# Peptides against a protein of PDB entry 3OAK: the designs that were tried, part 35

Target 1, 145 residues: chain A of PDB entry 3OAK
Amino acid sequence: DDLEQYLDEKILRLKDEMNIAAQLDIDTLNKRIETGDTSLIAMQKVKLLPKVVSVLSKANLADTILDNNLLQSVRIWLEPLPDGSLPSFEIQKSLFAALNDLPVKTEHLKESGLGRVVIFYTKSKRVEAQLARLAEKLIAEWTRP

## One batch from the design tools (peptide; made by RFdiffusion4, then SolubleMPNN)

Design b1_p13_6_s2 (from b1_p13_6, 8 letters changed)
Fold by OpenDDE base, seed 1:
Formats: C-alpha cells, sequence, structure tokens
Structure b1_p13_6_s2 (fold): chain B 145 residues (1-145), chain A 13 residues (1-13)
C-alpha cells in the first residue's frame, strides 16, 4: 500500500546515503595514506550517525529495515578501514546498541554479511572490551536454537 | 573480498 511504499523508499534512501558516506570516508582515508596528510579526517559516517540511529530505533520500521537489507549498509559501516583501523567508538557503540533491539534472523545475517563482521568484533584485539562484550551478546542471541 | 582480507589481517595481530 501507499504507506509501505513510502517506508520502503525511506529506508532505501537511507541505505544509499549510508553507502555514500562509507565510500567518501574510504576515499579520504586512502588519500591520507597516499599523501601522508594527517589533516585529512573521515567524518561522513559520524555526521550521518544520528539519522541512522533514529531510523534503527523505530519499532515500526523493523520489517522495512530487514526486508530492504539495510543491515548490509550497517555491515559496511562496521567493516575495518583500508589501514586496518576500526570505525569510531561512537559508531560501534551506537550500531551495536541498535542491533540489539532488532528481530534479526539468520537469513538477514547471510544476505547482509553482518554475522561475519560481528564475529570479527569478538576476536579483534583492537576492539574495546565493552564493545567486544556487546558483539558477543549479539552472536549469542543470533545463534539461539 | 578486500574487506575479508583486512579482517583476516586484523584478526591475526
Amino acid sequence: as target 1 above (145 residues)
Amino acid sequence: SISEEIIEKVISE
């Protein structure tokens, strides 16, 4: 219906915005590596984060979020960067918190690749202890019988 | 993928 169509378009627009933000940050960091210019700071994801968190927190959008594979963009935001560093602490914390309230199923994990990335966060020595614990909690919930 | 390569590198640290 009209409402479903509106919500689909809303989520798909956000998905596109998230993907663009991630790519712009990657471009910035690649240029930083190439030139050695440490003044280049990747900030596009951080700027968009409040909007992402707002959408992910809305219960009435859960089905639309999952059906349109917005979790693929969440996965992209969580992936390690070209230099092996992780996204900002705030991004990690906010996204893990938001994921905790979504009814994520196995099919969503597979189609988004999110499962593999969250497992990474349980193993990486670069991850803060509190965020590693959040990642473990998510894995435990997603692997329940 | 490039991401997988980076993930494996970071995990191996």
Scores: peptide ipSAE 0.041, ipTM 0.701, DockQ to the pose 0.490
Fold by OpenDDE base, seed 2:
Structure b1_p13_6_s2 (fold): chain B 145 residues (1-145), chain A 13 residues (1-13)
Amino acid sequence: as target 1 above (145 residues)
Amino acid sequence: SISEEIIEKVISE
């Protein structure tokens, strides 16, 4: 199926872009810590966020997203940064919103590691209350018998 | 992983 192949390749390209953006932000923050240059701002994920949200919001891409483990890249984007900080409020909010509309199953949580990270967001004191509540909602939905 | 180590640290705050 040509369409299926096209969609797979589209998602796989996005995974690569997301992973690269995450690494570049990590590099920026490590350099910020090393040099003390407070003008160094990690912005690669923020720049790519609109594209990520656009893809995650497409109902016709849901199966392709899940089958290609794009959630692994989502997990990476949600992980704490080298300085212990979290990704921007907007990244958290946008990704949690997008996750809420995906038919995520246990197998996807296992292969992506997303479950553990979202649980972290329910426990961290660095997380805004409203986002902690969103994380709790996701966990409740994913663990619903 | 590095993230897991940071997660444990942040949770303990």
Scores: peptide ipSAE 0.047, ipTM 0.723, DockQ to the pose 0.468
Fold by OpenDDE base, seed 4:
Structure b1_p13_6_s2 (fold): chain B 145 residues (1-145), chain A 13 residues (1-13)
Amino acid sequence: as target 1 above (145 residues)
Amino acid sequence: SISEEIIEKVISE
C-alpha cells in the first residue's frame, strides 16, 4: 500500500546515503594516507549517525529495514577502514545497540554479511572491551538453536 | 566491501 511504499523508499534512501557516507570517508582516509595530510578527517558517517540511529530504533520500521537489507549498509559502516582502524567508538556503540533490538534472522545475516563482521569485533584487539562484549552478546543471540 | 585480507590482518595483531 501507500504507507508500505513510502517506508520502503525511506529506507532505500537511507541505505544509499549510508553507502555514500562510507565511501566518502574511505576516500578521505585514502587521501590522508596518500598525501600525509593529517588534517583530513572522515566525518560523513558521524554526521549521518543520528539519522541512522533514529531509523534503526523505530519498531514500525523493523520489517522494512530487514526486507530492504539495510543491514548491508550497517555492515559496511562497521568494516575496518583502509588503514585497518575501526569506525568511531560512538558508531560502534550506537549500531550494536540498535542491532540488539532488531529481530535479526539468519537469512538477514547471510544477505548482509553482518555476521562475519560482528565476529570480527569479538576478536580484534582494536575493539574496546565494552563493545567486544556487545558483539559477543549479539553473536550468542544469533547463533542460538 | 573491505577485503577479508584486511580483516584477518587486523585480527592477527
Scores: peptide ipSAE 0.043, ipTM 0.714, DockQ to the pose 0.452
Fold by OpenDDE base, seed 5:
Structure b1_p13_6_s2 (fold): chain B 145 residues (1-145), chain A 13 residues (1-13)
Amino acid sequence: as target 1 above (145 residues)
Amino acid sequence: SISEEIIEKVISE
């Protein structure tokens, strides 16, 4: 099916872009630590965030998103950074909101590793209270009978 | 990745 192929390619391109953005930010932060150059700011994920949110919000893309394991890239974006800090508040908020509207199943959590990371957000003292609650909500939805 | 190690450290704080 031409449409299915088109959608797959679209999601796979976004997945690649997300992974690249995450790595570039990590590289920037590592370089900042190495050189002490505080002018180095990791902004690649933030720049791409609107596109990510737009795609994740499309109901017609849900199957393509889940089938292509885009959630792995979402997990990567949520992982703590080299210095132990978390991604920006806006990234956390936007992704948790988007995840709440996806029909995520156990198999998707396993293949993406997303479940473990979201559980982390329920336990970390570095997470804002409102985002911890969002993480808890997701866990509750994913673990309900 | 380094994430799991960092996760455990952060949780332990």
Scores: peptide ipSAE 0.042, ipTM 0.714, DockQ to the pose 0.480

Design b1_p13_6_s3 (from b1_p13_6, 7 letters changed)
Fold by OpenDDE base, seed 1:
Formats: C-alpha cells, sequence, structure tokens
Structure b1_p13_6_s3 (fold): chain B 145 residues (1-145), chain A 13 residues (1-13)
C-alpha cells in the first residue's frame, strides 16, 4: 500500500529528526558546561516542537505513530537532561496534551518506556503542578482496567 | 544512563 508506506516513511523521518534534536541539545549543554559559555542555548527540540505537535495531532497518523514506536522519541524528549534539568515547559505541556488524544495501549508504553517517564513527572519536585496533574491524568487513563 | 538514574531515584522516593 503506497499510502501506508508514505506514512511510515513520514513518521520514521520525524522520529529521526526528534532523536537528532535531542542529541544536539545535549551536546550544546555539555559544551556550555565545559566552556562556561553561558550564551550557548539548547533550542533544537523547541524549534522542532511545532512539527511534532502537528504530526501527533493528526488522527489519520495515530496507527502509524504507534506502530513505528514514535513514542520512544517522545520519551527521549521528556527525559531529564544530564544536569538534572527538564525540557522546556512548552515541550512538556504540548507533548502531554498530544498524548491525551492518542489511543495508547500498554504494549506501546512498554516498548517506548514512556510510562515510566510519565510516572517520573508525577513525582518530580521540579515539575510544575499543572503539568504533574496532566501526567497523573495520563497514568490514570493508561492504567484503567 | 544518567537520565535513567535520575528517573529511578525519583520514582523510588
Amino acid sequence: as target 1 above (145 residues)
Amino acid sequence: SISEKIIEEVIAE
């Protein structure tokens, strides 16, 4: 199926772009620590965020998103950075909102590691209260019998 | 990884 192939390739390209953005931000932060250059700002994920949100919001891509484990890249984006800091407020808010509309199943949580990371957001003292509540909502939905 | 260690520590609290 030509359409299925096209959608798979689209998602896989985005997945790659997301992973690259995450690594570039880590590299920037590590360089900032090494050089003391406070002008170095990690912005790659933030720059790509609109595209990520756009894709995650499309109902016709839901199956492709889940089948290709794009949630693994979402998990990577949500992970704490080496210095213990978290991704920007906008990244957290946008991704939690997008996740709320996806038909995520237990198998997707396991293969992506997303469940564990979202639990982290319910417990971390560095997370804004409103975002912790969103994380709690997701966990409740995903663990519903 | 460092991220996993951070996550594990918080979840364990």
Scores: peptide ipSAE 0.440, ipTM 0.918, DockQ to the pose 0.908
Fold by OpenDDE base, seed 5:
Structure b1_p13_6_s3 (fold): chain B 145 residues (1-145), chain A 13 residues (1-13)
Amino acid sequence: as target 1 above (145 residues)
Amino acid sequence: SISEKIIEEVIAE
């Protein structure tokens, strides 16, 4: 119906915005590496984070989020950056918290690749201990019988 | 991609 279509379009727009933000940050960091210009700072994801968190926290959007594979964009946001660093602490913390409240199923993990990335966070030595624990909690929930 | 390579290396450890 009209509402469902509206929600689909809303989520798809956010998905596009997230993907663009991720790519812009990657481009910025690659340029920083190439030119040595340390004034180049990747901030597009951080700027968009409040909107992402707001959407992910809405119970009435859960089905739309999962059906449109927004988790693929969440996965992209969590991936290591060109210099090997991880996204900001706040991005990790906010996304892990939001994921904990979503009714994520196995099919969503497969189509998004999110499961693999979260496993990475349980094993990476670059991850803060408290965030590694959050990642472990997610894995435990997703693998629960 | 570089991201996938990093992820694979860590997961493989």
Scores: peptide ipSAE 0.436, ipTM 0.917, DockQ to the pose 0.909
Fold by OpenDDE base, seed 3:
Structure b1_p13_6_s3 (fold): chain B 145 residues (1-145), chain A 13 residues (1-13)
Amino acid sequence: as target 1 above (145 residues)
Amino acid sequence: SISEKIIEEVIAE
């Protein structure tokens, strides 16, 4: 199926781009810590965020997104940074909103590690109350009998 | 990893 192959390749390319962006931001922050150069700012994920949100919002891509474990890259984007800080408010908000519209199943949570990270957001004192509530909503939906 | 350690510590509380 030509369409299925095209969609798989599209999602896999985005997954790669997301992973690269995350690593570049980590590298930037590590260098900032090592050198003390406060002009170094991690911006790669923020720059790519609109594209990520666009893809995650497309209903016709849901199966492809889940089948290719794009949620692993979403998990990576949500993880605490080397300095202990969290990704930007906008990244958190956008990803939680996008996740709310995906038909995420237990198997997807296990293969991506996303469930554990979202639980973290329900408990971390560094998370804005608004976003903690969104995380709690997701956990409630994913743990339904 | 550093991230995993941070996550584990918070979840364990």
Scores: peptide ipSAE 0.441, ipTM 0.919, DockQ to the pose 0.878
Fold by OpenDDE base, seed 4:
Structure b1_p13_6_s3 (fold): chain B 145 residues (1-145), chain A 13 residues (1-13)
Amino acid sequence: as target 1 above (145 residues)
Amino acid sequence: SISEKIIEEVIAE
């Protein structure tokens, strides 16, 4: 119906915005590495984060989020950056919290690649202990028999 | 990709 179409379009637009933000940050960091210009700061994801969190927190959007594979963009946001660093603590914390409230199923993990990335966060030495524990909780929930 | 290589390395540990 009209509402469903509206919600689909809303989520797909956000998905596109997230992907663009991620790529812009990658481009910024690559340029930083190439030029040595330490004044170059990647901030596009951080700027968009409040909107992402707002959308992910809406119960009425859960089905639309999952059906349109927005989790693929969430995965992209969580991936290591060109210099091997991770996205900001705030991004990690906010996304893990939001993921905890979504009815994520195995099929969503497979189509998004999110499961593999979250496992990475349970094992990486560059992850804060608090966030590693959150990642572990997600994995436990998603793999629950 | 670089990201995937990093992820694979850590997961393989």
Scores: peptide ipSAE 0.441, ipTM 0.919, DockQ to the pose 0.884

Design b1_p13_6_s4 (from b1_p13_6, 6 letters changed)
Fold by OpenDDE base, seed 4:
Structure b1_p13_6_s4 (fold): chain B 145 residues (1-145), chain A 13 residues (1-13)
Amino acid sequence: as target 1 above (145 residues)
Amino acid sequence: SVSEKIIEEELAK
């Protein structure tokens, strides 16, 4: 219906925006590496984060989020950056919190690749202990029999 | 990609 179409379009637009933000940050960091210009700061994801969190927190959007594979963009946002670092603490914390409230199923993990990336966060020494625990909690929830 | 290699390396441990 009209509402479903509206919600689909909303999520698909956000998905596109997220992907663009991720790529822009990657481009910025690659340029930083190439030029040595330490004044180059990747801020596109951080700027968009409030909107992402807002959308992910809406119960009425859960089905639309999952059906349109927005989790793929969440996965992209969580991936290591060109210099081997991880996205900001705030991005990790906010996304893990939002994921905790979504009815994520195995099929969503597979189509998005999110499960594999979150497992990475349970193991990597690059991850702060607090966030590693959040990742572990998600994995435990997703792997429940 | 760099990202994928980092993830694969960590998951392989």
Scores: peptide ipSAE 0.442, ipTM 0.920, DockQ to the pose 0.888
Fold by OpenDDE base, seed 2:
Structure b1_p13_6_s4 (fold): chain B 145 residues (1-145), chain A 13 residues (1-13)
Amino acid sequence: as target 1 above (145 residues)
Amino acid sequence: SVSEKIIEEELAK
């Protein structure tokens, strides 16, 4: 199916872009730590965020997103940064909102590692209360019998 | 990694 192939390639390209953005931000923050240059700001994920949100919000892409393990890249985007901080408030909020509308199953959580990271967000004192509540909502939904 | 250590620490609490 030409459409299915097109969608697979689209998602895989985005997955690659997300992983690159995450690594570039990590590199920037490591350099900031090394040099003390406070003008170094990690902005690659923020720049790509609108595209990520746009894709995650498309109902017709849900199966392709889940089948290609895009959630692994979402997990990577949510992980703590080298300086111990978390991704920006907007990244957290946008991703949690997008995840809430996806038909995520246990198998997707296992292959992506996303469940463990979201549990972290329910516990960490680094997380704003508002976002912790969103994480709790996701966990409740994913563990619902 | 730093990320994994932070996550492990929090989940261990």
Scores: peptide ipSAE 0.434, ipTM 0.918, DockQ to the pose 0.852
Fold by OpenDDE base, seed 5:
Structure b1_p13_6_s4 (fold): chain B 145 residues (1-145), chain A 13 residues (1-13)
Amino acid sequence: as target 1 above (145 residues)
Amino acid sequence: SVSEKIIEEELAK
């Protein structure tokens, strides 16, 4: 199916872009740590965030998103950074909101590793209370009988 | 990785 192929390619391109953005931010922060150059700011994920949110919000893309394991890239975006900090408040908030509307199943959590990372957000004191509650909501939905 | 270590540390608590 031409449409299915188009959608697959679209999601796979975004997945690649997300992974690149994450790695670039990691590289930037590692260089910042190494050199002490505080002018180095990791902004690649933030720049791409609107596109990510837009795609995740499309109901017609849900199957393609889940089938292509885009959630793995979402997990990567949520992981702690080299300096021990977490991704920006906006990234966390936007992704948690978007995840809440996806029909995520156990198999998707396993293949992406997302469940483990979200549990981290329910426990970590580095997380804002508001976002911890969002993470808890996701866990509750994913563990729903 | 640094990320994995941080996550493991928190989950171990």
Scores: peptide ipSAE 0.437, ipTM 0.919, DockQ to the pose 0.890
Fold by OpenDDE base, seed 3:
Structure b1_p13_6_s4 (fold): chain B 145 residues (1-145), chain A 13 residues (1-13)
Amino acid sequence: as target 1 above (145 residues)
Amino acid sequence: SVSEKIIEEELAK
């Protein structure tokens, strides 16, 4: 129906915006590595984060979010950057919090690759203890029998 | 990708 189509288009637009933001940050950091220009700062994901969090927090969008594999873009946002660093503390914290309220199923984890990346956050020494605990909580919830 | 290699290395531990 009209509402379903509207919601699909909304989520797909956000998904595209997220992917673009991630790529722009990657490009910025690659250029920083290549040129040594330390004034180059990757900020595209941070700028878009409030919009992402807003959408992820809406209960009426949960099915649309999961059906359109928005979690793939969430996974992309959480992946290590070209210089080996992780996304900002705020991005990690906000996304883990948002994921905690979504009815994520095994099929969504497989489709998005998100489960594997979150497991990474439970093991990596580059992750703040607070965020590692949030990641562990998610894994525990997703692996419940 | 660089990202995938980093993740794979950590998960292998």
Scores: peptide ipSAE 0.438, ipTM 0.919, DockQ to the pose 0.892

Design b1_p13_7_s1 (from b1_p13_7, 6 letters changed)
Fold by OpenDDE base, seed 4:
Structure b1_p13_7_s1 (fold): chain B 145 residues (1-145), chain A 13 residues (1-13)
Amino acid sequence: as target 1 above (145 residues)
Amino acid sequence: MDKIAEEILERSK
């Protein structure tokens, strides 16, 4: 129906915006590495984060989020950056919090690759303990008997 | 490790 189509388009637009933001940040950091220009700061994901969190937090969008594989873009946002660093603390914290309230199923984890990335956060020594615990909580929920 | 955990670890790519 009209509403369903509207919501699909909304989520797909956000998905595109997220992917673009991620790529722009990657480009910025690659240029930083190549040129040594330390004034180059990757800010695109941070700028878009409030919108992402707002969408992920809306219960009425849960099905649309999952059906359109927005979690793939969430996974992309959580992946290590070209310099080996991880996304900002705020991005990690906000996304883990948002994921905690979504009815994520195994099929969504498979099609998005999100499960493997979150497991990475439970094992990485580069992750703050607080965030590692949040990641562990998600894994526990997703792998419960 | 249960099936779901295994699937996440090995197939959630």
Scores: peptide ipSAE 0.036, ipTM 0.689, DockQ to the pose 0.121
Fold by OpenDDE base, seed 2:
Structure b1_p13_7_s1 (fold): chain B 145 residues (1-145), chain A 13 residues (1-13)
Amino acid sequence: as target 1 above (145 residues)
Amino acid sequence: MDKIAEEILERSK
């Protein structure tokens, strides 16, 4: 199926772009720590965020997103950075919002590691209360009786 | 954290 192949390739390309953006930000922050140059700011994920949100919001891409484990890259984007900080407020908020509309199943949570990371956001004192509540909402939805 | 995470995920459908 030409359409299915196209969609798979689209998602896999985005997955790669997300992983690269994450690594570039890690590299930037590691260099910042190493050199003390506070002018070094990690912005690759932020720059790519609109594209990520756009894709995650497409209903016709839901199956492709889940089947190709794009949630693994979402998890990576949510993980703590080398300096111990969390990703920007905007990244957290946008991703949590986008995740609410995806038909995420237990198998997707396990294969991506996303479940564990989102639970972290419900417990961490470093997380803004507003975002902790969003994380709690996701966990509640994923664990519905 | 991992233990708690596993327990929660096991309750998920």
Scores: peptide ipSAE 0.036, ipTM 0.683, DockQ to the pose 0.067
Fold by OpenDDE base, seed 5:
Structure b1_p13_7_s1 (fold): chain B 145 residues (1-145), chain A 13 residues (1-13)
Amino acid sequence: as target 1 above (145 residues)
Amino acid sequence: MDKIAEEILERSK
């Protein structure tokens, strides 16, 4: 119906915006590495984060989020950056918190690759203990019998 | 990492 179409378009637009933000940040950091210009700061994901969190937190969007594989873009946002660093603490914390309230199923984890990335966060020595615990909580919830 | 991820995902089915 009209509402479903509207919601699909909304989520697909956000998905595109997220992917663009991620790529722009990657480009910025690659240029930073190439030029040594430490004034280059990747900020596109951070700028878009409030909108992402707002959408992920809305129960009425859950089905649309999962059906359109928005979690693939969430996975992309969580992946290590060209300089070997992880996305900002705030991005990690906000996304893990938002994911905690979504009815994520195994099929969504597989089609998005999110499961693999979150497992990485449970094992990486680069991750803050607080965030590693959040990642562990997600894995426990997703693997609950 | 992929192998471990697959194992965990299989358990989550």
Scores: peptide ipSAE 0.038, ipTM 0.685, DockQ to the pose 0.067
Fold by OpenDDE base, seed 3:
Structure b1_p13_7_s1 (fold): chain B 145 residues (1-145), chain A 13 residues (1-13)
Amino acid sequence: as target 1 above (145 residues)
Amino acid sequence: MDKIAEEILERSK
């Protein structure tokens, strides 16, 4: 099916872009730590965020998103950074909101590791209260019997 | 908490 192939390629390309953005930010922050150059700012994920949110919000892409394990890249974006900090408030808020509308199943959580990361956000005292509530909502939905 | 979760927590410290 031509449409299915097109959608797969679209999602896989985004997945690559997300992974590259994450690695570039990690490299930037590692260099910042190593050199002490505080002018080094990690901005790659923030720059790509609108595109990520746009794709995650498309109902017609849900199956393709889940089948291609795009949630693994979402997990990567949510993990703590080399300096111990969390991704920006906007990244957290946008991703949690987008995840709320996806039909995520247990199998997707397992293959992506997303569940463990979101649980972390429910427990961390560094997370803003409103974001912790969003994380808790996701966990509640994903752990329903 | 499994090994992966532990690694995540370690990075957050």
Scores: peptide ipSAE 0.034, ipTM 0.678, DockQ to the pose 0.342

Design b1_p13_7_s2 (from b1_p13_7, 6 letters changed)
Fold by OpenDDE base, seed 3:
Structure b1_p13_7_s2 (fold): chain B 145 residues (1-145), chain A 13 residues (1-13)
Amino acid sequence: as target 1 above (145 residues)
Amino acid sequence: SDEIAKEILERSK
């Protein structure tokens, strides 16, 4: 119906925005590496984060979020960057928190690749302890019988 | 310098 169409469009637009933000940050960091210009700072994901968190927190959007594979964009945001670093602490914390309230199923993990990335966060020594614990909590929830 | 990270990145591209 009209509402479902509206919600789909809303989520798909956000998905595009997230993907663009991620690519722009990658481009910035690649240019930083290429030129040595340390004034180049990747800020696009951070700028969009409040909107992402707002959408992920809406219970009425859960099905639309999962059906449109928005988790793929969440996965992209969590992946290591060209300079080898991880996304900002705030991005990690906010996304892990938001994921806790979504009814994520195995099929969503498979189509998004999110599971493997979160497992990475449970193992990496570069991850802050509190965030590793959040990642572990998610894995436990997703793998429970 | 992480094999898991490298694998994930390669798969995402």
Scores: peptide ipSAE 0.041, ipTM 0.725, DockQ to the pose 0.285
Fold by OpenDDE base, seed 1:
Structure b1_p13_7_s2 (fold): chain B 145 residues (1-145), chain A 13 residues (1-13)
Amino acid sequence: as target 1 above (145 residues)
Amino acid sequence: SDEIAKEILERSK
C-alpha cells in the first residue's frame, strides 16, 4: 500500500530527526561541562518541537506512530540531560498533552520505555506540580482496568 | 523505581 509506505517513511524520518536533535543537545551540554562555557545552549529539541507536536496530534497517524515505536524517541526527549537537568517546561507540557490523545497500549509502553519515564515525572521533586499532574493523568489512563 | 514501574505495567495488561 502506497499510503501505508508513505506514512511509515514519514514517521521513521521524524524518529531519526528527534534522535539526532537529542544527541546534539547532549553533545552541547557535555561540551559546556567540559569547557565551562556557559554560553553554550542546547536548543535542537526546542526547535523541532512544533513538528513533533503536529505529527503526534494527527489522528490518521496514530497507528503508524505506535507501530514504528515513535514513543521511544518521545521517551528519549523526556530523559534527564548530562547535567541532571530535565528538558524544558515547554517540551514536557507539549509532549504530555499530545500523549493524552494517543491510544497507547501496554505493549507500546514496554517497547518504548515511556511508562517508566512518565512514572519518574509523577514522583520527582524536580518536576513542576502542574506537569506532575499531567504525568499522573497519563499513568491513570494507561493502568485503568 | 524500575521494579515498581515494571510491576505497574504488568498489572495494566
Scores: peptide ipSAE 0.050, ipTM 0.707, DockQ to the pose 0.097
Fold by OpenDDE base, seed 5:
Structure b1_p13_7_s2 (fold): chain B 145 residues (1-145), chain A 13 residues (1-13)
Amino acid sequence: as target 1 above (145 residues)
Amino acid sequence: SDEIAKEILERSK
C-alpha cells in the first residue's frame, strides 16, 4: 500500500546515502594516503550518523529495514578503513546499540554479511573493550538456541 | 575468518 511504499523508499534512500557516505570517506582517506595531506578528514559517515540512528531506532521501520537489507550498509560502515583503522567509537557504539533492538534473523545476517563483521569486533585487539562486549552480546543473541 | 564466522552462524539455526 501507500504507506509500505513510502517506507520502502525512505529506507532505500537512506541505504543509498549510507553507501555514498562510506565511499566518500574511503576516497578521502585514500587521497590522504596518496598525497600525505593530513588535513583531509573523512567526515561523511559521522555527519549522517544521527539520521541513521534515528531510523534504526524506529520500531515501525524494523521490517522495512530488514526487508531492504539496510544491514548491508550497516556492515559497510563497520568495516576497516583504507588505513586499517576502524570507524569512530561513536559509530561503532551507536550501531551496536541500534542492532540490539532489531529482530535480526540468520537470513538477514547472511544477506548482509553483518555477522562476520560483528564477530571480527569480538576478537580484534584494536576494538575497545566496551564495544567488544556489545559485539559479544549481539553474537550471543543471534546464536541463542 | 569467514569460515569461522559461517560456522558460528550455522550453529544459531
Scores: peptide ipSAE 0.046, ipTM 0.701, DockQ to the pose 0.097
Fold by OpenDDE base, seed 2:
Structure b1_p13_7_s2 (fold): chain B 145 residues (1-145), chain A 13 residues (1-13)
Amino acid sequence: as target 1 above (145 residues)
Amino acid sequence: SDEIAKEILERSK
């Protein structure tokens, strides 16, 4: 129906925006590496984060989020950057919090690759302990019988 | 399917 179509388009637009933001940050960091210009800072994901969090937090969008594989873009945002660093603390914290409230199923983890990335956050020494605990909580929920 | 859950669990241990 009209509402369903509207919601699908909304989520797909956000998905595209997220992917673009991720790529722009990658481009910025690659340029930083090649030029040595330490003033170059990747900020596109951070700028878009409030919108992402707003959408992920809306219960009425849960089905649309999951059906359109928005979690793939969430996974992309959580992946290590070209310089080997991880996304900002705020991005990690916000996304883990948002994921905690979504009814994520095995099929969504499979099609997005999110599970493997979150496992990384439970094991990496580069991750703040607080965030590792959040990642562990997600894994526990996703692996419960 | 429990395939993903099982795989994740095994990696975490």
Scores: peptide ipSAE 0.051, ipTM 0.706, DockQ to the pose 0.064

